# Peptides against a protein of PDB entry 2YKT: the designs that were tried, part 3

Target 1, 231 residues: chain A of PDB entry 2YKT
Amino acid sequence: SRSEEMHRLTENVYKTIMEQFNPSLRNFIAMGKNYEKALAGVTYAAKGYFDALVKMGELASESQGSKELGDVLFQMAEVHRQIQNQLEEMLKSFHNELLTQLEQKVELDSRYLSAALKKYQTEQRSKGDALDKCQAELKKLRKKSQGSKNPQKYSDKELQYIDAISNKQGELENYVSDGYKTALTEERRRFCFLVEKQCAVAKNSAAYHSKGKELLAQKLPLWQQACADPS

## One batch from the design tools (peptide)

Design b1_p8_2_s3 (made by RFdiffusion4, then SolubleMPNN; from b1_p8_2 with N6L V7T)
Fold by OpenDDE base, seed 1:
Structure b1_p8_2_s3 (fold): chain B 231 residues (1-231), chain A 8 residues (1-8)
Amino acid sequence: as target 1 above (231 residues)
Amino acid sequence: SYGPPLTD
């Protein structure tokens, strides 16, 4: 029946969220944590490299003929420091605005969805059972009427059951339809939440890349000229 | 947002 099919669809939506979306989201979070760790590792390694560059700048500053190149090397390291600071801010946002919030959601969502599905199933079954009961009673009444010498005795009761069945069937169909819409909304909200959190990360990432581009564009011509100038 | 509220 239409109601049965829609009921199956509704249950399948919840099942898909619980068995596909949430496990995939957990994996996404895990991969995000791995990515964060790797970026932290890059940050640490970069610090060592540019600290060593500063040391080279110090040596240039102490030289007799390359003093001005010391300033260039220091500027290079300073620009890196500024870029690094921006990266760290991006990483904080990545952790706090995406990973933590997704983790909090996914940890509780299984229970939430299970409860929501059970609530739906309980009410759907209740309405279905009530409908089935009325149908069974009508069938029983019709059998009794067919065997009776006075079928008219049961006519009013038959009409009552027919009306009740019609009403209960309509109610069941509406309930299941609403249930399906609700389930789809639940699914959509989860994807939207992910998109929104990823957008926040994207904004911070854009800021990081922009800052780096600006700083390097400003200084690189100066650095490139440093060796061309007579000492 | 969806599901249970975020806990602070």
Scores: peptide ipSAE 0.232, ipTM 0.854, DockQ to the pose 0.209
Fold by OpenDDE base, seed 4:
Structure b1_p8_2_s3 (fold): chain B 231 residues (1-231), chain A 8 residues (1-8)
Amino acid sequence: as target 1 above (231 residues)
Amino acid sequence: SYGPPLTD
């Protein structure tokens, strides 16, 4: 029946969220944590590299003929520090606005979805059973009427069952239809949440890249001229 | 947002 098909579709949406989306989201979070760790590692390694660059700048500053190059090397390290600060801000946002929130959602969502599905199934079954009962009673009544010398005795009751069946069928169809819409909305909300959080990450990443680009674009021409022969 | 709230 149409209601049975719609019921199956509704259950499949919940199952897809529970068995496909949420496990995949857990994996996504795990991959995000790995990515965060790697970026933190880059930050640490970069610090060591540019600290060593500062040391080279100190040596230049102590020289008789390369003092001005010391300042250039210090500026290079300082620009890196500023870029690194922006990266750290991006990483904080990545952690707090994406990973933590998704982790909290996915951890709680199993119970939430299970309860939602169970509630739907219970009510759907209740309505279905009530319909089946009325149909069975009508069938019994018709059999009794066929064997009776006075079939007209059962006519009013037959009409009552027919009306009840029609009403219960409509109620079941409406309930299942609404259930399906609700399930689809639940699925869409989860994808939308992910998209929105990724948009926030993208904005933060753009800020990091923009800051780095601006700082380097401003300073690089000066650094390139530092080794030119004095005019 | 979806599911249970993240805050009390």
Scores: peptide ipSAE 0.237, ipTM 0.850, DockQ to the pose 0.223
Fold by OpenDDE base, seed 3:
Structure b1_p8_2_s3 (fold): chain B 231 residues (1-231), chain A 8 residues (1-8)
Amino acid sequence: as target 1 above (231 residues)
Amino acid sequence: SYGPPLTD
């Protein structure tokens, strides 16, 4: 029946969220943590490299003929420091605004979804059973009337059951339809939440890239000219 | 938002 098919579809939506979406989201979070760790590693390794560059700048400053190049090397290291500070802030946002929040949701979502599905199933079954009972009673009444010498005695009661069945059928169909819409909304909200959190991360990432581009664009012409000038 | 509330 139409109601039975829609009921199966509703259950399948919940099943898909529980068995496909949430496990995939857990994996996404794990991959995000790995990515964060790798970027933190890059930041640490870069610090060592630019600290060594500062040492080269110190040597230039101690030289007789290359003193001004020491300042250039120091500026290069300083710009890197500012860029890396911005990256660290972006990573904090990535952790706090995306990973932590998604992790909190996914870890508790199994119980939430199970309860929602159970509530739907209980009410759906209750309405279905009530409908089946009325249909069975009508069938019994019709059989009794057919065997009676006075079938008119049962006519009013038959009409009452027909009306009750019609009403209960309509209520069941409406309930299942609403249940399906609710399930789809639950699925959509999960994807929307992911998209919104990823947008926040993207904005912070854009700020990091913009700051780096700005700083380098400002200083690079000066650095490129440094060796053309006499000491 | 969806599901359970986020903790502070």
Scores: peptide ipSAE 0.234, ipTM 0.853, DockQ to the pose 0.197
Fold by OpenDDE base, seed 5:
Structure b1_p8_2_s3 (fold): chain B 231 residues (1-231), chain A 8 residues (1-8)
Amino acid sequence: as target 1 above (231 residues)
Amino acid sequence: SYGPPLTD
């Protein structure tokens, strides 16, 4: 029946969220943690590299013929320090605004979805059983009427059962239809939440990239001409 | 958001 098909579709939505979406989200979080760790590693490694660059700048500053190049090397290191600071801020946001929140959601969601599905199934079954009962009673009544010497005696009761069946069938169909819409909405909200959190990450990442681009664009022409200038 | 709230 139409109601049975829609019921199956509704259950499948919940199953897809629980069995596909949430496990995939857990994996996404795990991959995010790995990515965060790698980027933190980049920050640490960069510090060592640019500290070494500062040392080269110190040597230049101590030289008689290359003193001004020392300042250039210091500026290069400082710009990259500022870029790395921006990266660290981005990583904090990545952790706190994305990973932590997703982890909290996915941890609680299994129980929530199970309860929601169970509630739906219980009510759907209750309405279905009530409909089946009325249909069975009508069938019994019709059998009695066929065997009776006065079939007209049962006509009013038959009409009452027909009306009851119609009402219960309509109620069941509406309930299942609403259930399906609710399930689809639940699925959509989960994807929307992920998209929104990723948008926040993207915004922070854009800030990091913009800062780096601006700083380097400002200084690079100066650095490129440094060796052409007289000492 | 979806599911239960993150904070009570």
Scores: peptide ipSAE 0.233, ipTM 0.848, DockQ to the pose 0.223

Design b1_p8_2_s4 (made by RFdiffusion4, then SolubleMPNN; from b1_p8_2, 4 letters changed)
Fold by OpenDDE base, seed 5:
Structure b1_p8_2_s4 (fold): chain B 231 residues (1-231), chain A 8 residues (1-8)
Amino acid sequence: as target 1 above (231 residues)
Amino acid sequence: SVGPPRTE
């Protein structure tokens, strides 16, 4: 029946969230943590590299013929220090605004969805059983009427059952329909939450990239001419 | 925008 099909669809939405979405989200969080760790590693490794570059700048500053190149090397290191600071800020946001919040949500969601599905199933079954009972009673009444010497005696009762069945059928269909809409809304809400959090991360990432681009674009022409312009 | 709402 139409109601049975819609019921199946409703259950499938909940099952998809619980069995596909939530496990995938947990994996996404895990991969995010790995990514965060790797980027933190990059920051640390970069510090060592540019500290070594500063040392080269110190040597240049102590030389007779390359003193001005020392300042260039220091500037190169400083710009990259600022870039790394922006990366660290991005990572903090990545951790606090995305990973932590997603982890909190997904941890609580399993119980919530299970309860929601169970509630829906219980009420759906209750309405279905009530409908089935009325249909069965009507069938019994009709059988009794066919064997009776006075079938007209049962006509009013038959009409009452028909009306009851119609009402219960409509109620069941409406309930299942609303249930399906609710389930789809629950699914969409979860994807929207992910998208919104990822947008925040994207904004922070854009700030990191923009700052780096600006700093390098400003200084690179100066650095490129340094060797051609002896002091 | 994430796209249109899902429909029944």
Scores: peptide ipSAE 0.023, ipTM 0.624, DockQ to the pose 0.084
Fold by OpenDDE base, seed 2:
Structure b1_p8_2_s4 (fold): chain B 231 residues (1-231), chain A 8 residues (1-8)
Amino acid sequence: as target 1 above (231 residues)
Amino acid sequence: SVGPPRTE
C-alpha cells in the first residue's frame, strides 16, 4: 500500500543516517584528526628549518661582505614564523570548531536517532494495528449480517466501521507522510551542520592563506633585490 | 545541528 511504501521510505532514511552517514562522519572525523596531526607536524618541521635559516643569517651578519644579507635571512625566517603562527591558529579552529563539535554530535546522535525511529515505529504500528482491527471487525460484522435473517440490523454499525476505517487510514497516511518529512529534515540538518562547520574551517583557512600571501608579497621584492645590490 | 531539533 501507499502507506506501507512511505513507511519503508521513512525507515530507510533513519537507517541511512545511522548506518551510512554516522559511520562515514566518524571516519571523516578520524581523517580530520590525521590531517590535523600532519599539519602540526609541518609546523614543527618548519620551525627547525627556519631556525636553521636564522643561523645562516647570523653567519651572514658576522661576515664582512654579506651583512645585509643577514637581515634578509632574518626577515625571511620571521615572515615564515608569522605564517606558521597563522597556521597554528587555523589548526586550533579546525580542531575546536570542526572536529570536536562533530565528534560530540555524532556520539549523541545514535541514541537520538534510535529513539526517534523507535517512537515513529511504535506509533505507526499502533495506528496500523488499530486500522487492521477495525477492518477485521467490519469483516466479522459482514459475515454476521450475511447469516442473519435481519441484515438491516447491522447497517448502522457497518457504516460506522467504514467511516472509522476511512479515518484511521487517513490518519495513518498522514502520520507516515509527516514521519517521512521529519526524517528527511533530520538527514538534511546533519548535512547542513557539516557544511556549516566546513565553512568555518574554510574561512579560517582563507585567513591563513591571505596572511601568508600578504606577508610574502610585501617582502619578496626586497629579498629578490638583495643580491643585486653591491656589498 | 545533530540531535534534537534546534532553532537555526
Scores: peptide ipSAE 0.049, ipTM 0.752, DockQ to the pose 0.234; fails the geometry check
Fold by OpenDDE base, seed 1:
Order: structure tokens, then C-alpha cells, then sequence
Structure b1_p8_2_s4 (fold): chain B 231 residues (1-231), chain A 8 residues (1-8)
């Protein structure tokens, strides 16, 4: 029936969220944590590299013929420091605005959705059972009427059951339809939340890339000219 | 939002 099909669709939406979306989201969070750790590792390794570059700059500054190149090397390290600071800000946002919030939400969601589904199922079943009961009673009444010498005795009751069945069927269909809309809204809300949090990460990432581009664009021409300048 | 609806 129409109501049965809609009911199956509704249950499938909840099932998809609980069995596909939420596990995938947990995996996404785990992969995010791995990514964060890797970026932290890159940051640490980069610090060592540019600290060593500073040491080379110190040696240049102490030299007789390459003093000005020391300043260049120091500037390179300083630009790196500024870029690194921007990266760290991005990572903090990545952790606080995406991972933490997703983790908090997904931990609560299984229980919430289970309860929501159960509530829907309970009410749907209640309405369905009530409908089935009326249908069964009508069938019994009709059988009794067919065997009776006075079928007219049952005519009013038959009309009452027919009316009740119609009303209950309509109510069930409306309830299931609303349930389906609600389920789809729940699904969409979860995807929207993910998109919104990822947008925040994207904004911070853009800021990181922009800052790096700006700093390097300003300094790189100067650094490239340093060896061409007469000493 | 993931989880319960926001009580805004």
C-alpha cells in the first residue's frame, strides 16, 4: 500500500543515517585527527629546517664578504615564522570548529535517532493496528450480515466501520507522510552542519594561503636580487 | 546540525 511504502522509505532514511552517515562521519573525524597530526608533524619538521637556516644566516653575518646575505636569510626565516603562525591558527580552528564539534554531535546522535525512530514506529504501528482492527471488525460484521435473515440490522454499524476505516487510513497516511518529511529534514540538517563546519575550515585555510602568498610576493624579489648586488 | 535539533 501507499502508506506501507512511505513507511518503508521513512525507516530507510533513519537507517541510512544511523548505519551509513554516522559511521562515515566518525571515520571522517578520525581521518581529520590523523590529518591534524600529520600537519603538526610538518610544522615541527619545518621549524627545525628554518632554525638551521637562521644558523646559516648567523654565519653569513659573521663573514667578511657575505654580511648582507645574513639579513636575507634571517628575513626568509622570519617570513616562514609568520606563515607558520597562520598555519597554527588554521589548525586550531580545524580542531575547535570542525573536529570537536562534529565529535560532540555524533556522540549524541545515535541515541537521539534511535529514540526518534522508535517514537515514529510506535505511533505508526498504533495507527496501523487500529486500522487493521476496524477492517477486521468490518469483515466479521459483513460475514455475520450475510448469514443473517435480517441484514438491515447491521447496516448502520457497517457504515460506521467504513467511515472509521476511511478516517484512520487518512490519518495513517498523513502521519507517515509527515514522518518521511521529518526524516528527510533530519538527514539534510546533518549534511548542512557538516558543510557549514567545513566552510569555516575553508575560510581559515584561505587566510593561511593568502597570508603566505602576500608575504612571499613582497620579499622574494628582494631575496632574488641579493646576490646580484655589489658587495 | 548533527544530533538533536538546536533549541534556538
Amino acid sequence: as target 1 above (231 residues)
Amino acid sequence: SVGPPRTE
Scores: peptide ipSAE 0.052, ipTM 0.757, DockQ to the pose 0.259
Fold by OpenDDE base, seed 3:
Structure b1_p8_2_s4 (fold): chain B 231 residues (1-231), chain A 8 residues (1-8)
Amino acid sequence: as target 1 above (231 residues)
Amino acid sequence: SVGPPRTE
């Protein structure tokens, strides 16, 4: 029946969220944590590299013929420091605004969805059983009427059962339909939340890249000319 | 190895 098919579809939506979406989201969070750790590692390695560059700048500053190049090397290291600070801020936002919030939600979601599905199943079954009972009673009444010398005695009661069955069938169909819409809304809400949080991360990432581009664009022409100027 | 200094 149409109601049975829609009921199956509703259950499948909940099943897909619990068995496919939520495990995949947990994996996404884990991969995000790994990515964050790797970027933190890059930050640490970069610090060592640019500290060594500062040492080269110190040597230039001590020389008689390359003193001005010392300032250039120091500026290069300073610009990197500023870019790296911006990266660290972005990573903090990535952790606090995306990973932590997703982790909190996914841990609570299994219990929530199980309860929601159980509630739906209980009510759906209750309505289905009530319908089946009315159909069975109508069938019994018709058998009695066929064996009776006065079938008109049962006509009013038959009409009452037919009306009750029609009403219960309509109620069941509406309930299952609403259940399906609710399940789809629950699925969409989860995807929308992920998209919105990822948008926030993207904005923070854009700010990091923009700051780096601006700083380098401002200083690079000066650095490129430093070797052309005779001391 | 850094190549020989550029002869001005």
Scores: peptide ipSAE 0.000, ipTM 0.419, DockQ to the pose 0.006

## One batch from the design tools (peptide)

Design b1_p9_1 (made by RFdiffusion4)
Fold by OpenDDE base, seed 1:
Structure b1_p9_1 (fold): chain B 231 residues (1-231), chain A 9 residues (1-9)
Amino acid sequence: as target 1 above (231 residues)
Amino acid sequence: SEPEDPYKP
């Protein structure tokens, strides 16, 4: 029946969220944590490299013929420091605004969705059983009427059951339809939340890239000319 | 009590 098909669709939405979406989201969070860890490692390694560059700048500053190149090397290291600070801010936001929030939600969601599905199933079954009961009672009444010497005695009751069946059928169909819409809304809310949080991460990432581009664009021409200047 | 909606606005 239409209601049975819609019921199966509704259950499948909840099942897809619980068995596909949430496990995939957990994996996404895990991959995010791995990415964060790798970037932290890059940050640490980069610090060592640019600290060594500063040391080269110190040597240039102590030289008789290369003093001005010391300043250039220091500027290069300073620009890197500023870029690195922006990266750290991005990573902090990545952790706090995306990973932590998703982790909290996915942990709670299994219990929530299980309860929501169970509530839906219980009410759907209750309405279905009530409909089946009315249909069965009508069938019994009709059999009794056919065997009666006075069938007219049962006519009013037959009409009452017909009306009740029609009403209960409509209520069941509406309930299942609303249940399906609700399930789709639950799924959409989860994807929307992910998209919104990923947008926040994207904004922070854009700020990091913009800052790096601006700083390097400003200084690089100066650095490229440093060796052409007389000592 | 019913579990709290984790995606509550």
Scores: peptide ipSAE 0.459, ipTM 0.923, DockQ to the pose 0.830
Fold by OpenDDE base, seed 5:
Structure b1_p9_1 (fold): chain B 231 residues (1-231), chain A 9 residues (1-9)
Amino acid sequence: as target 1 above (231 residues)
Amino acid sequence: SEPEDPYKP
């Protein structure tokens, strides 16, 4: 029946959230933590590299013929430091605004969705059982009427059951339809939350990239000219 | 009591 098909669709939405979305979200969080760790590793490794560059700048500053190149090397290291500071700020936001919040949601969601599905199933079954009962009673009444010498005695009661069945069928269809819309809304709100949090991350990432681009665009022409100018 | 909605605004 239409109601049975819609019921299956509704249950499948809840199952998809619980069995596909939430496990995938947990994996997404895990991959995010790995990405965060790798970026932190990059920051640490970069510090060592640019500290070594500073050492080369010190040597240039101690030379008689390359003193000005020492300042260039120091500037390169300083620009990198500023870029890395911006990256660290982005990583803090990434952790606190995305990963932590998603982790909190996914851990609580299993209980919530289980309860929501159970509530829907209980009410759907209740309405279905009430409909089945009325249909069964109508069938019994019709059998009794066919065996009776006076079938007209049961006509009013037959009409009452037909009306009751029609009403209960409509109520069941409406309930299942609303249940399906609710389930789809539950799925959508989870994706929307993810999108909103990713937007916040994207804004912070844009700030990081903008700062790096600005600093390098300002300094790179000066650094490129440094070797062409004899001291 | 029913579990709270994790995505409650």
Scores: peptide ipSAE 0.462, ipTM 0.925, DockQ to the pose 0.808
Fold by OpenDDE base, seed 4:
Structure b1_p9_1 (fold): chain B 231 residues (1-231), chain A 9 residues (1-9)
Amino acid sequence: as target 1 above (231 residues)
Amino acid sequence: SEPEDPYKP
């Protein structure tokens, strides 16, 4: 029946969220944590590299013939420090605004969805059973009427059951239809949340890249000229 | 009581 089909579809939406989306989201969070860790590792390694560059700058500054190149090397390290600060801000946002929030939601969502599905199933079954009962009683009544010498005795009851069945059928269809819409909304808002959080991360990432590009573009010409134009 | 909606606005 139409109601049975919509019921199946509704259950499938909840099952898809619980069995496909949420496990995949957990994996996504795990991959995000790995990515964060790798970026932190890069940050640490870069610090060592640029600290060593500063040391080279110190040596240049101590030389008689390369003093001005010391300043260049220090500037290179300083630009890195500024870029690193932007990266740290991006990573903080990545952690706090995306990973932590998704982790909290996915942990709570299993219980929520299970309860929501159970509530829907319970009510759907209740309405379905009530309909089936009325249909069964009508069938029994009709059989009794067919075997009776006075079928007219049952006519009013038959009409009452027909009306009850019609009303219960409509109620069931409406309930299942609303349930399906609700389930689809539940699915959509989860994807929307993910998209919105990823957009926020993307904005922060863009700011990091923009700042880095700006700083390097400003200084690189100066650094390139340093060897050609000794002080 | 029902579990709280984790995706509440």
Scores: peptide ipSAE 0.462, ipTM 0.924, DockQ to the pose 0.823
Fold by OpenDDE base, seed 3:
Structure b1_p9_1 (fold): chain B 231 residues (1-231), chain A 9 residues (1-9)
Amino acid sequence: as target 1 above (231 residues)
Amino acid sequence: SEPEDPYKP
């Protein structure tokens, strides 16, 4: 029946969220943690490299003929420090605004979805059973009427059952239809939340890239000219 | 008590 097909579709939406979406989201969070760790590793390794660059700048500053190049090397290290600070801010946001929030939601979602599906199934079955009972009673009444010498005695009661069946069928169809819309809304809310959080990450990432680009664009021409002017 | 909606607006 149309109601049975829509019921199956509704259950399949909940099943897809529980068995496909949530496991995939857990994997996404795990991959995010790995990415965060790798970026933290880059930060640490970069610090060592630019500390060594500062040491080269100190040697230039102590030299008789390359003092001005010492300042250039120090500026290169300072620009790196500023870029690194921006990266740390981005990573903090990535952790607090995306990973932590998704982890909390995915942990709670299994219980929520199980309860929601169970509530829907219980009420759907209750309405279906009530409909089946009315249909069975109508069938019994018709058999009794066919065997009776006075079938007109049962005509009013037959009409009452027909009306009750029609009403219960309509109620069941409406309930299952609303259930399907609710399930699709549940799925959409999860994807929307992910998209919104990824937008926040994208904004923070853009700020990091913009700051780096601006700082390097400002200083790079000066650094490129440093060796052309023999002092 | 029903579990709380984790995606409550």
Scores: peptide ipSAE 0.460, ipTM 0.924, DockQ to the pose 0.860

